Peptides against a protein of PDB entry 5TDY. Designs and how they scored, part 10

Target 1, 88 residues: chain A of PDB entry 5TDY
Amino acid sequence: EKKIDGRRKAAVLLVALGPEKAAQVMKHLDEETVEQLVVEIANIGRVTPEEKKQVLEEFLSLAKAKEMISEGGIEYAKKVLEKAFGPE

## One batch from the design tools (peptide; made by RFdiffusion4, then SolubleMPNN)

Design b1_p10_5_s3 (from b1_p10_5, 4 letters changed)
Fold by OpenDDE base, seed 1:
Structure b1_p10_5_s3 (fold): chain B 88 residues (1-88), chain A 10 residues (1-10)
Amino acid sequence: as target 1 above (88 residues)
Amino acid sequence: DEVFEKVVNT
């Protein structure tokens, strides 16, 4: 597992969500953070399936820890991600 | 990371 820069992780997540969902997320962020994310997204280049999977798994882990999603669904969600963003 | 946490906490 390769360590991903924190700002890059955020950009990868937003790109993975798609423009509509990403826009909704960014509406709730402060202006300084939005500026940082715009720069990272503009320079994101290629996102590998491995990076995408890693970022989404970390997102799910954090969302669970913050009780944003049901704990009972986390294992299923991880399996879905593995099937969707696994090896090409 | 602070930026990533902010995104998650929206």
Scores: peptide ipSAE 0.423, ipTM 0.896, DockQ to the pose 0.632
Fold by OpenDDE base, seed 3:
Structure b1_p10_5_s3 (fold): chain B 88 residues (1-88), chain A 10 residues (1-10)
Amino acid sequence: as target 1 above (88 residues)
Amino acid sequence: DEVFEKVVNT
């Protein structure tokens, strides 16, 4: 796996969510962070399937570690993300 | 890293 810049990871995730859901997330962030993310999103260019998968897997890992999702649901959550944000 | 964590914690 190639190391992805932290700010780019956030941009990849937000783009994957789509503009409506991304906007809802960003409403809860501080102004400086929002500005940084907007710049990264604007300059995101092409997102490879590999980096998209890597970012989503890290997101799931962090969500589990923070107890935002149950241990028993982790595999199902992975499948949901693949269907929602994977290749079309 | 920090920005990504903030997004996750939203």
Scores: peptide ipSAE 0.451, ipTM 0.904, DockQ to the pose 0.653
Fold by OpenDDE base, seed 5:
Structure b1_p10_5_s3 (fold): chain B 88 residues (1-88), chain A 10 residues (1-10)
Amino acid sequence: as target 1 above (88 residues)
Amino acid sequence: DEVFEKVVNT
């Protein structure tokens, strides 16, 4: 796996969420952070399926660790990604 | 990963 820049990971996640959900997330962030994220999104370029999968798996892992999700793990994350985006 | 953490913690 390639190490992805943290700001890029955030941009990939927000793009994956879609504009409506991304906007809802950013409403809870400070203005400076929002500005940074907008720049990263604007410069995101192409997102590979591998990058997208990696970011979403990390997101889901963190969400579970924070008890935002009652069940999960790498296998659960994979199932979510497969259903959401299909196989790579 | 501060920015990413901020996003996750919303």
Scores: peptide ipSAE 0.400, ipTM 0.885, DockQ to the pose 0.660
Fold by OpenDDE base, seed 4:
Structure b1_p10_5_s3 (fold): chain B 88 residues (1-88), chain A 10 residues (1-10)
Amino acid sequence: as target 1 above (88 residues)
Amino acid sequence: DEVFEKVVNT
């Protein structure tokens, strides 16, 4: 698996969330960070299923570690990701 | 990456 640039990971995540959810996330960020993210999103190009999976799995892992979501929800979400973007 | 962390921590 290829290592993904951190800034690109953020862009991939925000694009995956969709514009409405992404906008809500960005409302809680400082202006400088928002500007950086907009640039990354604008230059995201093609996102492979594999890198999308990697980013979302890392997101869920971090969310679990920070206790932002229940364990049951995380396990379910991981299964959803495997079905949608798994090795098949 | 600090940018990714900021996004996750919102």
Scores: peptide ipSAE 0.413, ipTM 0.891, DockQ to the pose 0.648

Design b1_p10_5_s4 (from b1_p10_5, 5 letters changed)
Fold by OpenDDE base, seed 1:
Structure b1_p10_5_s4 (fold): chain B 88 residues (1-88), chain A 10 residues (1-10)
Amino acid sequence: as target 1 above (88 residues)
Amino acid sequence: DEVFQKVVDT
């Protein structure tokens, strides 16, 4: 597993969400953070499937913790992603 | 990362 820069992770997530959902997220962020993210998105280049999967796994893990639902961590997140976005 | 966490916290 390759370490991904934190700002890049956020950009990868926003691009993965699509423009409509990304816009909704950014409405809730402070101006300085928005500026940082815009720069990262503009310079994101290619996003590999591996990066996308890794970022989404971490996102789901953190979101689960925030929502105070059942503990499952990264392994649970992996299972969810494999079911939702794995091979068709 | 602080920026990533801010996105998650929305």
Scores: peptide ipSAE 0.402, ipTM 0.887, DockQ to the pose 0.705
Fold by OpenDDE base, seed 4:
Structure b1_p10_5_s4 (fold): chain B 88 residues (1-88), chain A 10 residues (1-10)
Amino acid sequence: as target 1 above (88 residues)
Amino acid sequence: DEVFQKVVDT
C-alpha cells in the first residue's frame, strides 16, 4: 500500500462523507483547521478506490480505538469497503 | 497526522 499524506487523508475522508456529514464534522473543529481542510479538499483532484479504502479503514480503526462505534459495526464496514474498493 | 486525528476526534 502506498503511504498517503496525512492532510490528504483528511480531505479524502471528508469528501467520502459527503458535504452534509463533512459540514457536521467541521462544525466541531477550530477555524484554522477548517481552513486547512478546505484547501486540501479543493486540491484533492482524483481519489483512487485504493486510497479511499485505506483512509476509511484507518478511520474505522481509530474510531474503534476511541470506542465511538461497536466492533461488530466496524468489522461489517470493513467488509463493505473490501467489496466496494478491494481487490477483485 | 494531526489534522486527520482532529477529524477522527469529532
Scores: peptide ipSAE 0.401, ipTM 0.884, DockQ to the pose 0.678
Fold by OpenDDE base, seed 5:
Structure b1_p10_5_s4 (fold): chain B 88 residues (1-88), chain A 10 residues (1-10)
Amino acid sequence: as target 1 above (88 residues)
Amino acid sequence: DEVFQKVVDT
């Protein structure tokens, strides 16, 4: 498992969410952060399935820690994300 | 990690 740069993780997540959801997220961020993310997204290149999986799993872990996802639902959420935004 | 956390906190 390779360590992913933090800014790249954010870009990978936003790209994985798709343009509509990514836009909604970015509307709630400060201008400086948006500028940073735009640069990272523009230069993201290819995202491997392994990298995408790693980022999404970390996102879910953080969301669970913040109680954004009910306990016991994290594994289900992982499956949903894999089916919706996984490799195809 | 900081930028990623900001996205998560949105």
Scores: peptide ipSAE 0.383, ipTM 0.876, DockQ to the pose 0.688
Fold by OpenDDE base, seed 2:
Structure b1_p10_5_s4 (fold): chain B 88 residues (1-88), chain A 10 residues (1-10)
Amino acid sequence: as target 1 above (88 residues)
Amino acid sequence: DEVFQKVVDT
């Protein structure tokens, strides 16, 4: 898989979540970080299905590391995200 | 990535 710029990964994730969920995430971030994310979202251009999948999978991996979620739980969460935000 | 991690931490 192609390496994705870290800032772009954040933008891809937020766009994938949709405006309502993205807004809820941003409400918990500092102003500087919000400004950075807004710039990235504004300049995101086209997001490929491959990028979207890669970002969502990495998100789940990081969430696992943070919350000590079991591998089975991560796999289930991955399926949910793919159904909700994957290619249609 | 720092920015991406901050998003994850929310």
Scores: peptide ipSAE 0.403, ipTM 0.886, DockQ to the pose 0.661

Design b1_p10_6_s1 (from b1_p10_6, 5 letters changed)
Fold by OpenDDE base, seed 1:
Structure b1_p10_6_s1 (fold): chain B 88 residues (1-88), chain A 10 residues (1-10)
Amino acid sequence: as target 1 above (88 residues)
Amino acid sequence: PLSPFEELLK
């Protein structure tokens, strides 16, 4: 398993979500953070299936860890995984 | 509290 920095992980997730859902995720972030993420997405290059899977599984784990304080986290994470690796 | 996405971003 290769270590991925946080900015890259976030960019991989946002690309996997698609532009509409990515926009919903970023709607409450400050402008500077959004700009940084946009730059990271613009320079994302190739995303391997292994990297994508690693990022989404970590996101799922984080959502589970915060289930009691973040409403809808588990179900949202499951939907992300289904869209990313399920049928189009 | 930070969202799962914000935790991922760290």
Scores: peptide ipSAE 0.469, ipTM 0.882, DockQ to the pose 0.706
Fold by OpenDDE base, seed 3:
Structure b1_p10_6_s1 (fold): chain B 88 residues (1-88), chain A 10 residues (1-10)
Amino acid sequence: as target 1 above (88 residues)
Amino acid sequence: PLSPFEELLK
């Protein structure tokens, strides 16, 4: 696996979620962070299937790790994966 | 605690 920086990982995930759900994810972030993420999304370019899979699997892993403090973590991760790999 | 998204952003 090639190392992907956190900003790009976040951008890949947000694009996969779509604008409405991405907005819900970012609603509690500070203005500067949101602006930085929007820039990353604007410059995301091509996302390979490999890096998309890598990002989503890492997100799923992180959601599982937080399950003890957030019951909705696994369910959220599943929804992200469905949007990413579901039919177009 | 940080959300999974915020952890990913690091």
Scores: peptide ipSAE 0.497, ipTM 0.888, DockQ to the pose 0.672
Fold by OpenDDE base, seed 4:
Structure b1_p10_6_s1 (fold): chain B 88 residues (1-88), chain A 10 residues (1-10)
Amino acid sequence: as target 1 above (88 residues)
Amino acid sequence: PLSPFEELLK
């Protein structure tokens, strides 16, 4: 398993979510952070199936963990998986 | 606490 930096992980996830859902994820972040993420997305290049799978699995794990202390975490994870591996 | 996304961003 190749290590991926957090900025790229976030960009990969946001692209997988699509623009509408990505916007919902970032709406509470400060302007500078949003701009930084946009730059990462702009320079994301090609995302391999391997790294996409890795990022989504890690996110799912994080979401499940947070679900214990924050309601809605598991639902968020399910939405990501549906968009990433669904018929879309 | 950080959201799952924010944790991923670290």
Scores: peptide ipSAE 0.479, ipTM 0.884, DockQ to the pose 0.752
Fold by OpenDDE base, seed 5:
Structure b1_p10_6_s1 (fold): chain B 88 residues (1-88), chain A 10 residues (1-10)
Amino acid sequence: as target 1 above (88 residues)
Amino acid sequence: PLSPFEELLK
């Protein structure tokens, strides 16, 4: 397992979500953060199945860890994983 | 608190 920086992980997740859902995730972020994420997405290059799996599983884990303080986090993570891996 | 996405971004 390779260590992936947070910016890369976020970009992988957003690309996996698709443009519509990615926009929903970022709608509350400030302009500068969005711009930074767009740059990472633009330069994402190739994403291996292993990298995608690693990122999405980590996101699910983070959502579970935040279940008591983030409403809908677990359900959202489950939906993300289902939509991201289902077609594959 | 930070959302799961924001935590991932760190």
Scores: peptide ipSAE 0.447, ipTM 0.877, DockQ to the pose 0.713

Design b1_p10_6_s2 (from b1_p10_6, 5 letters changed)
Fold by OpenDDE base, seed 2:
Structure b1_p10_6_s2 (fold): chain B 88 residues (1-88), chain A 10 residues (1-10)
Amino acid sequence: as target 1 above (88 residues)
Amino acid sequence: GLSPFEQLLL
């Protein structure tokens, strides 16, 4: 398992979500973070199936962990994964 | 707190 940079993980996730849903996620971030992520997305290059799977599973894990102390994490993760795999 | 996405960025 290759360790992936956090910024790249976010870019992989956003690309997997598709432009519409990715935009909705980014609306909750500050302008500087959005600019950084746009750069990461623009330079994402090739994403392997293994990398995509790793990122999505990690995001799901983080969402589940957060759900333990706040609601909405699991459902959010499910929606992200549905959009990631749906168009495929 | 940080959202799952923001945590992923770390």
Scores: peptide ipSAE 0.238, ipTM 0.815, DockQ to the pose 0.750
Fold by OpenDDE base, seed 5:
Structure b1_p10_6_s2 (fold): chain B 88 residues (1-88), chain A 10 residues (1-10)
Amino acid sequence: as target 1 above (88 residues)
Amino acid sequence: GLSPFEQLLL
C-alpha cells in the first residue's frame, strides 16, 4: 500500500464525493482552507481506483471512529465510486 | 498540525 500525502487525500476524497457532497463537507471550513482545497482539487490529475478506495476507506474509518456515521459506510463509498467513475 | 484530509472531519 502506497502512502498518500494529506493534501492529495483531501482532493481525492472531495472529487470522489461529487460536487454537491464535497461542497457540503467544505461549508464548515474557513475561506482560506477552502481555497487551499480547491487548488488541490484543480491539480488532482489522474486518480487510480486503488487510490480512491484507499482514501475513502480511511475517511470512513475515521468518521466511524468519531461516531459520525453508522456501519456500512465502506460499502456505500464503493457504490458511489462505481456510479461516479465506473469500473477501471 | 492537522493535514487537509484530517480537517475535513472536523
Scores: peptide ipSAE 0.191, ipTM 0.778, DockQ to the pose 0.141
Fold by OpenDDE base, seed 4:
Structure b1_p10_6_s2 (fold): chain B 88 residues (1-88), chain A 10 residues (1-10)
Amino acid sequence: as target 1 above (88 residues)
Amino acid sequence: GLSPFEQLLL
């Protein structure tokens, strides 16, 4: 599989979620992080089916791995996005 | 069933 930048992965996920769900996730992030993600989304360009599939599978895998210790959907989503968006 | 995160994604 192709390597995808972490910041791009977060943007791909948020776009895939749709604006309503993405907004609910982003409400729990700090303003600076939101601004960074918005920039990534604005510059996302084309997302290939392969990229989308790869990104979603990665985040789903993370969710399943941490399901037993998850503090809740929103909090978990925040943690996943923070890790995905972090520097490589 | 779906985890809270999976419910959010779908």
Scores: peptide ipSAE 0.028, ipTM 0.563, DockQ to the pose 0.066
Fold by OpenDDE base, seed 1:
Structure b1_p10_6_s2 (fold): chain B 88 residues (1-88), chain A 10 residues (1-10)
Amino acid sequence: as target 1 above (88 residues)
Amino acid sequence: GLSPFEQLLL
């Protein structure tokens, strides 16, 4: 798989979540970090389905590893992606 | 330091 820049991964995730859920994720971050993320979002350009899938799967995997969620893995991630973006 | 992506998990 293609390596994605760390800053870009954050932007891809936040765009994929949509504005309401992205706001909930970012509400605990400091002001400077939020502004940095907004800049990345503004310059995100085109996001491929492959990037979206890769980033969301990585995020969910890491969240599970940190015990932030009780369920995850590839199958759950795929279900989330389908709900968020529909068939491609 | 932590990447912006990692910071979203804190």
Scores: peptide ipSAE 0.193, ipTM 0.782, DockQ to the pose 0.145

Design b1_p10_6_s3 (from b1_p10_6, 5 letters changed)
Fold by OpenDDE base, seed 2:
Structure b1_p10_6_s3 (fold): chain B 88 residues (1-88), chain A 10 residues (1-10)
Amino acid sequence: as target 1 above (88 residues)
Amino acid sequence: GPSPFEQLLA
């Protein structure tokens, strides 16, 4: 599989979530970070199904790992996946 | 700690 940088991964995820949910994800980030992410989203270009799947699966994995020390990670990941793939 | 999203971004 192709290696994707973190900035692009985040952009792919946020686009998949849609603007409303993406805003909720970024609500606790500082303004500079938000601006950086917006730039990445603006320059995201084409996202392949494989890339989207890879990013969402990695996010799910990270959420499951965090579930070991805090609850809600798996549920959050499921919600993200639902919004990312459900609208089809 | 960092959220799954922040970890993805890193």
Scores: peptide ipSAE 0.484, ipTM 0.901, DockQ to the pose 0.743
Fold by OpenDDE base, seed 1:
Structure b1_p10_6_s3 (fold): chain B 88 residues (1-88), chain A 10 residues (1-10)
Amino acid sequence: as target 1 above (88 residues)
Amino acid sequence: GPSPFEQLLA
């Protein structure tokens, strides 16, 4: 797999979540962090399906480790994408 | 500790 820096991973996730859910995730972040992420999103360019899959799977793994969700894996990722953008 | 999102960002 290709290495992706954390700032880009976060931006990819936020774009994948859609604006409403992304806003909810960012609510507790400080203003400086939010501004940095907005800049990353503005300069994100194209996101490949492979990159999106990699980021979502990593995030879901982290979420499972924190017991935030009981459902995980690619099937959950598909649900997230479906809610944000509809079926591909 | 940091949230999953913050861990991803790090």
Scores: peptide ipSAE 0.489, ipTM 0.902, DockQ to the pose 0.552
Fold by OpenDDE base, seed 5:
Structure b1_p10_6_s3 (fold): chain B 88 residues (1-88), chain A 10 residues (1-10)
Amino acid sequence: as target 1 above (88 residues)
Amino acid sequence: GPSPFEQLLA
């Protein structure tokens, strides 16, 4: 699919999570990184359902690689995210 | 190592 810059991918994820959860994700990041992400969020523009799906699937894959999601749980997580933040 | 989010950002 269309390649997305990492900065944009992060912004797409953060917007999808909503402000409360996004804030939790960013808590441990340094100030400079937070400021950069805020700029990306501010300039995110339109996010297509396909783009959201691509970003979420990549994030879940990364989480799986870190063994943060069990082998049997990742598919469930994908379904949850698709229903909550996927195409509408 | 970097978290999944940080890897996504990279």
Scores: peptide ipSAE 0.470, ipTM 0.901, DockQ to the pose 0.608
Fold by OpenDDE base, seed 3:
Structure b1_p10_6_s3 (fold): chain B 88 residues (1-88), chain A 10 residues (1-10)
Amino acid sequence: as target 1 above (88 residues)
Amino acid sequence: GPSPFEQLLA
């Protein structure tokens, strides 16, 4: 497993989600952060299936670990994984 | 605290 910086992780996730869902994820972020993420997305280059899987699994793990997040958020992350790679 | 996305970004 290779280390991925946080900015790249976020970009990979956002691209995987698609524009509509990515916008929902970012809707509460400040303008500067959004601009930074857009730059990362623009420069994302190649995303390997392994990298994509790693990022999505980490995101799901973070969602499950957060006690304040609704189950809907967890299910959302699960659906992303299912669409990207199929069910396990 | 920070959302899972914000934690990923950090």
Scores: peptide ipSAE 0.492, ipTM 0.905, DockQ to the pose 0.662

Design b1_p10_6_s4 (from b1_p10_6, 5 letters changed)
Fold by OpenDDE base, seed 1:
Structure b1_p10_6_s4 (fold): chain B 88 residues (1-88), chain A 10 residues (1-10)
Amino acid sequence: as target 1 above (88 residues)
Amino acid sequence: GPSPFEELLA
């Protein structure tokens, strides 16, 4: 797999979430961090399906490790990915 | 600690 820097990973995730859910994720971040993320989103260019899948899977793994996701496991992750790769 | 998103960003 190709290495993706953290700033790009975050931008890919935020774009995948859509503006409403992305806003919820960034609510507690400071203004400077938000501005940096907006710049990354503005310059994101094309996101390949492989890159999107890689980022989403890594994020879900991190969420599980932080016990944000306590139930659902693999089946929940699968549903999230299916929704994320739906029509946009 | 950091949220999952902050860990991704790091």
Scores: peptide ipSAE 0.493, ipTM 0.901, DockQ to the pose 0.597
Fold by OpenDDE base, seed 5:
Structure b1_p10_6_s4 (fold): chain B 88 residues (1-88), chain A 10 residues (1-10)
Amino acid sequence: as target 1 above (88 residues)
Amino acid sequence: GPSPFEELLA
């Protein structure tokens, strides 16, 4: 699979989630970071199904990695993905 | 610590 930079990964995820859910994900981030992400979203261009899948899988892995640290965090991630894309 | 999203962004 192709290497994707973190900024693009985040943008792909946010676009996939939709504006309302994306806003909830970003609400605790500082204004500068939000502005950077908005720029990345604006310039996201084409997102292939493969790229979307890759990003979502990585996000799930990151959420699972924090299972022992914050169960609430992983549950939130699961709920976000399930609501956005359904169980797969 | 950072959220999964923040880890993704990093």
Scores: peptide ipSAE 0.439, ipTM 0.889, DockQ to the pose 0.740
Fold by OpenDDE base, seed 2:
Structure b1_p10_6_s4 (fold): chain B 88 residues (1-88), chain A 10 residues (1-10)
Amino acid sequence: as target 1 above (88 residues)
Amino acid sequence: GPSPFEELLA
């Protein structure tokens, strides 16, 4: 599989979520970070189905790992995946 | 700690 940098991964995820859910994900980030992410989204270009799948699966994996120290990670990941894939 | 999203971004 192709290696994707973190900035692009985040952009792919946010685009998949849509503007409203993406805003909720970024609500606790500082303005500078949000601006950086918006730039990444603006320059995202074409996202392949494989890339999208890879990013979302990695996000789920990260959420599961976080579940070891904080509850809600798996449920959060499931919600994100639902919003990302469900509308199809 | 950082959220799963922040971990993805890192």
Scores: peptide ipSAE 0.492, ipTM 0.899, DockQ to the pose 0.759
Fold by OpenDDE base, seed 4:
Structure b1_p10_6_s4 (fold): chain B 88 residues (1-88), chain A 10 residues (1-10)
Amino acid sequence: as target 1 above (88 residues)
Amino acid sequence: GPSPFEELLA
C-alpha cells in the first residue's frame, strides 16, 4: 500500500537476495550505481514483511514482463519469492 | 533492454 521509491525497492531486494546473489545482480552495473546501491543498503534500516513482500512481488512482475527478452528473469524471481516466503 | 532489477530501481 505504501509507495516505495526505486532506490529503496532495489535495496530491499538486494538484502533479501543475500550478498552473493546481490553481487551477481549488480555485476554489470557501473561503479557509481553500485556505490549508490551500497549506500542504500547500508541505510536500509528496518524492512517490514509487508514491504518485503511488495517489493518481491513487483520484482516477479517485472521479470515476467521481460520473459521474452530475459533468459532467467522469471525463474530467478520465483526463487527469490520462494526463499523469502517459503514454498507453501 | 534493462533487466528486471534495473526496472525496479528506475
Scores: peptide ipSAE 0.463, ipTM 0.894, DockQ to the pose 0.713

Design b1_p10_7_s1 (from b1_p10_7, 4 letters changed)
Fold by OpenDDE base, seed 4:
Structure b1_p10_7_s1 (fold): chain B 88 residues (1-88), chain A 10 residues (1-10)
Amino acid sequence: as target 1 above (88 residues)
Amino acid sequence: MADIIKEWLS
C-alpha cells in the first residue's frame, strides 16, 4: 500500500462522510485548520478505491484505539460507516 | 471523529 499524507487522509474521510456530516466534524476544528482542509478537499481529485479502503481501515483502527468502537464491533461499524458514506 | 482528524494533521 502507498503512504498517504495525513492531510489527504483527512480530506478523503471528510469527502466520504458527505458535506453535512463533514461539516459537523469540522465544527470541532479551529478556523485555520478548517480552511486548510477545505482547500485540500477542493484539490482532492480522484480518490482511488485503494485509498478509500486504506483510510477507512486506519480510521477504524484509530477509533478502536480511542475506544470509540468496541473490538467486536469493528466489522459492524465498517458496514455502518460504508452505508453512511456519501458519493465521492 | 475530529480527534482522529487532528491526529492525522499532527
Scores: peptide ipSAE 0.603, ipTM 0.924, DockQ to the pose 0.797
Fold by OpenDDE base, seed 5:
Structure b1_p10_7_s1 (fold): chain B 88 residues (1-88), chain A 10 residues (1-10)
Amino acid sequence: as target 1 above (88 residues)
Amino acid sequence: MADIIKEWLS
């Protein structure tokens, strides 16, 4: 798999969430960080299905590691993500 | 979600 920088990962995730949900998430970030992310989102360009899948799977992995989701939940979440954010 | 994003940006 290709290495993706952190700023790119964040932008891909936020775009995948959609504007409303992305806005809710960014309410927990400082103003300067939000401005930086907005720039990254604005210049995100093409996001391949492979890149999106890689970012979302890493997100789930980190969420599990931080006990944000249950072990059984991660597998189900992957299925949900595949349906909601699958190949476009 | 914000915590993971912060991690990616750190």
Scores: peptide ipSAE 0.599, ipTM 0.925, DockQ to the pose 0.795
Fold by OpenDDE base, seed 1:
Structure b1_p10_7_s1 (fold): chain B 88 residues (1-88), chain A 10 residues (1-10)
Amino acid sequence: as target 1 above (88 residues)
Amino acid sequence: MADIIKEWLS
């Protein structure tokens, strides 16, 4: 699999969330970080299905590690998020 | 979710 830059991963996630939910997330980031992410989003170009899948899987892995989601709910969460993030 | 983004940007 291709290695994805951290800034790109963040941009892919935020675009997948949509503007309303992305805005809620960005409330928790400092102004400089927000500006950087806005630039990345503006220049995101094409996001492949492979990138979306990779970002989603890494997101869930990190969410599990940070105890934001239970181990038992990972597979269920994957299905929910795939439907939410999949088609544009 | 913001915590994960911070991780990616670190």
Scores: peptide ipSAE 0.606, ipTM 0.925, DockQ to the pose 0.806
Fold by OpenDDE base, seed 2:
Structure b1_p10_7_s1 (fold): chain B 88 residues (1-88), chain A 10 residues (1-10)
Amino acid sequence: as target 1 above (88 residues)
Amino acid sequence: MADIIKEWLS
């Protein structure tokens, strides 16, 4: 498994969500952080299916660790998030 | 979700 830079992970997630949903998430970030992420998004280039899968899985892992989701709901949440992704 | 992004950027 290839290690993904944190900034890239964030960019991959936001791009996968699509501009509308990404904007909603970024409303909770400070202006400087948003500007940094916009730059990362602009320079994201090609995102492989492997990267998307890896980012999603790590997201779910962290969500579980933060008690945002139950362990039993991981698979369901994965499907929900995948369906929530914007077209690519 | 923003909290996880913040974690990635920390």
Scores: peptide ipSAE 0.607, ipTM 0.925, DockQ to the pose 0.843

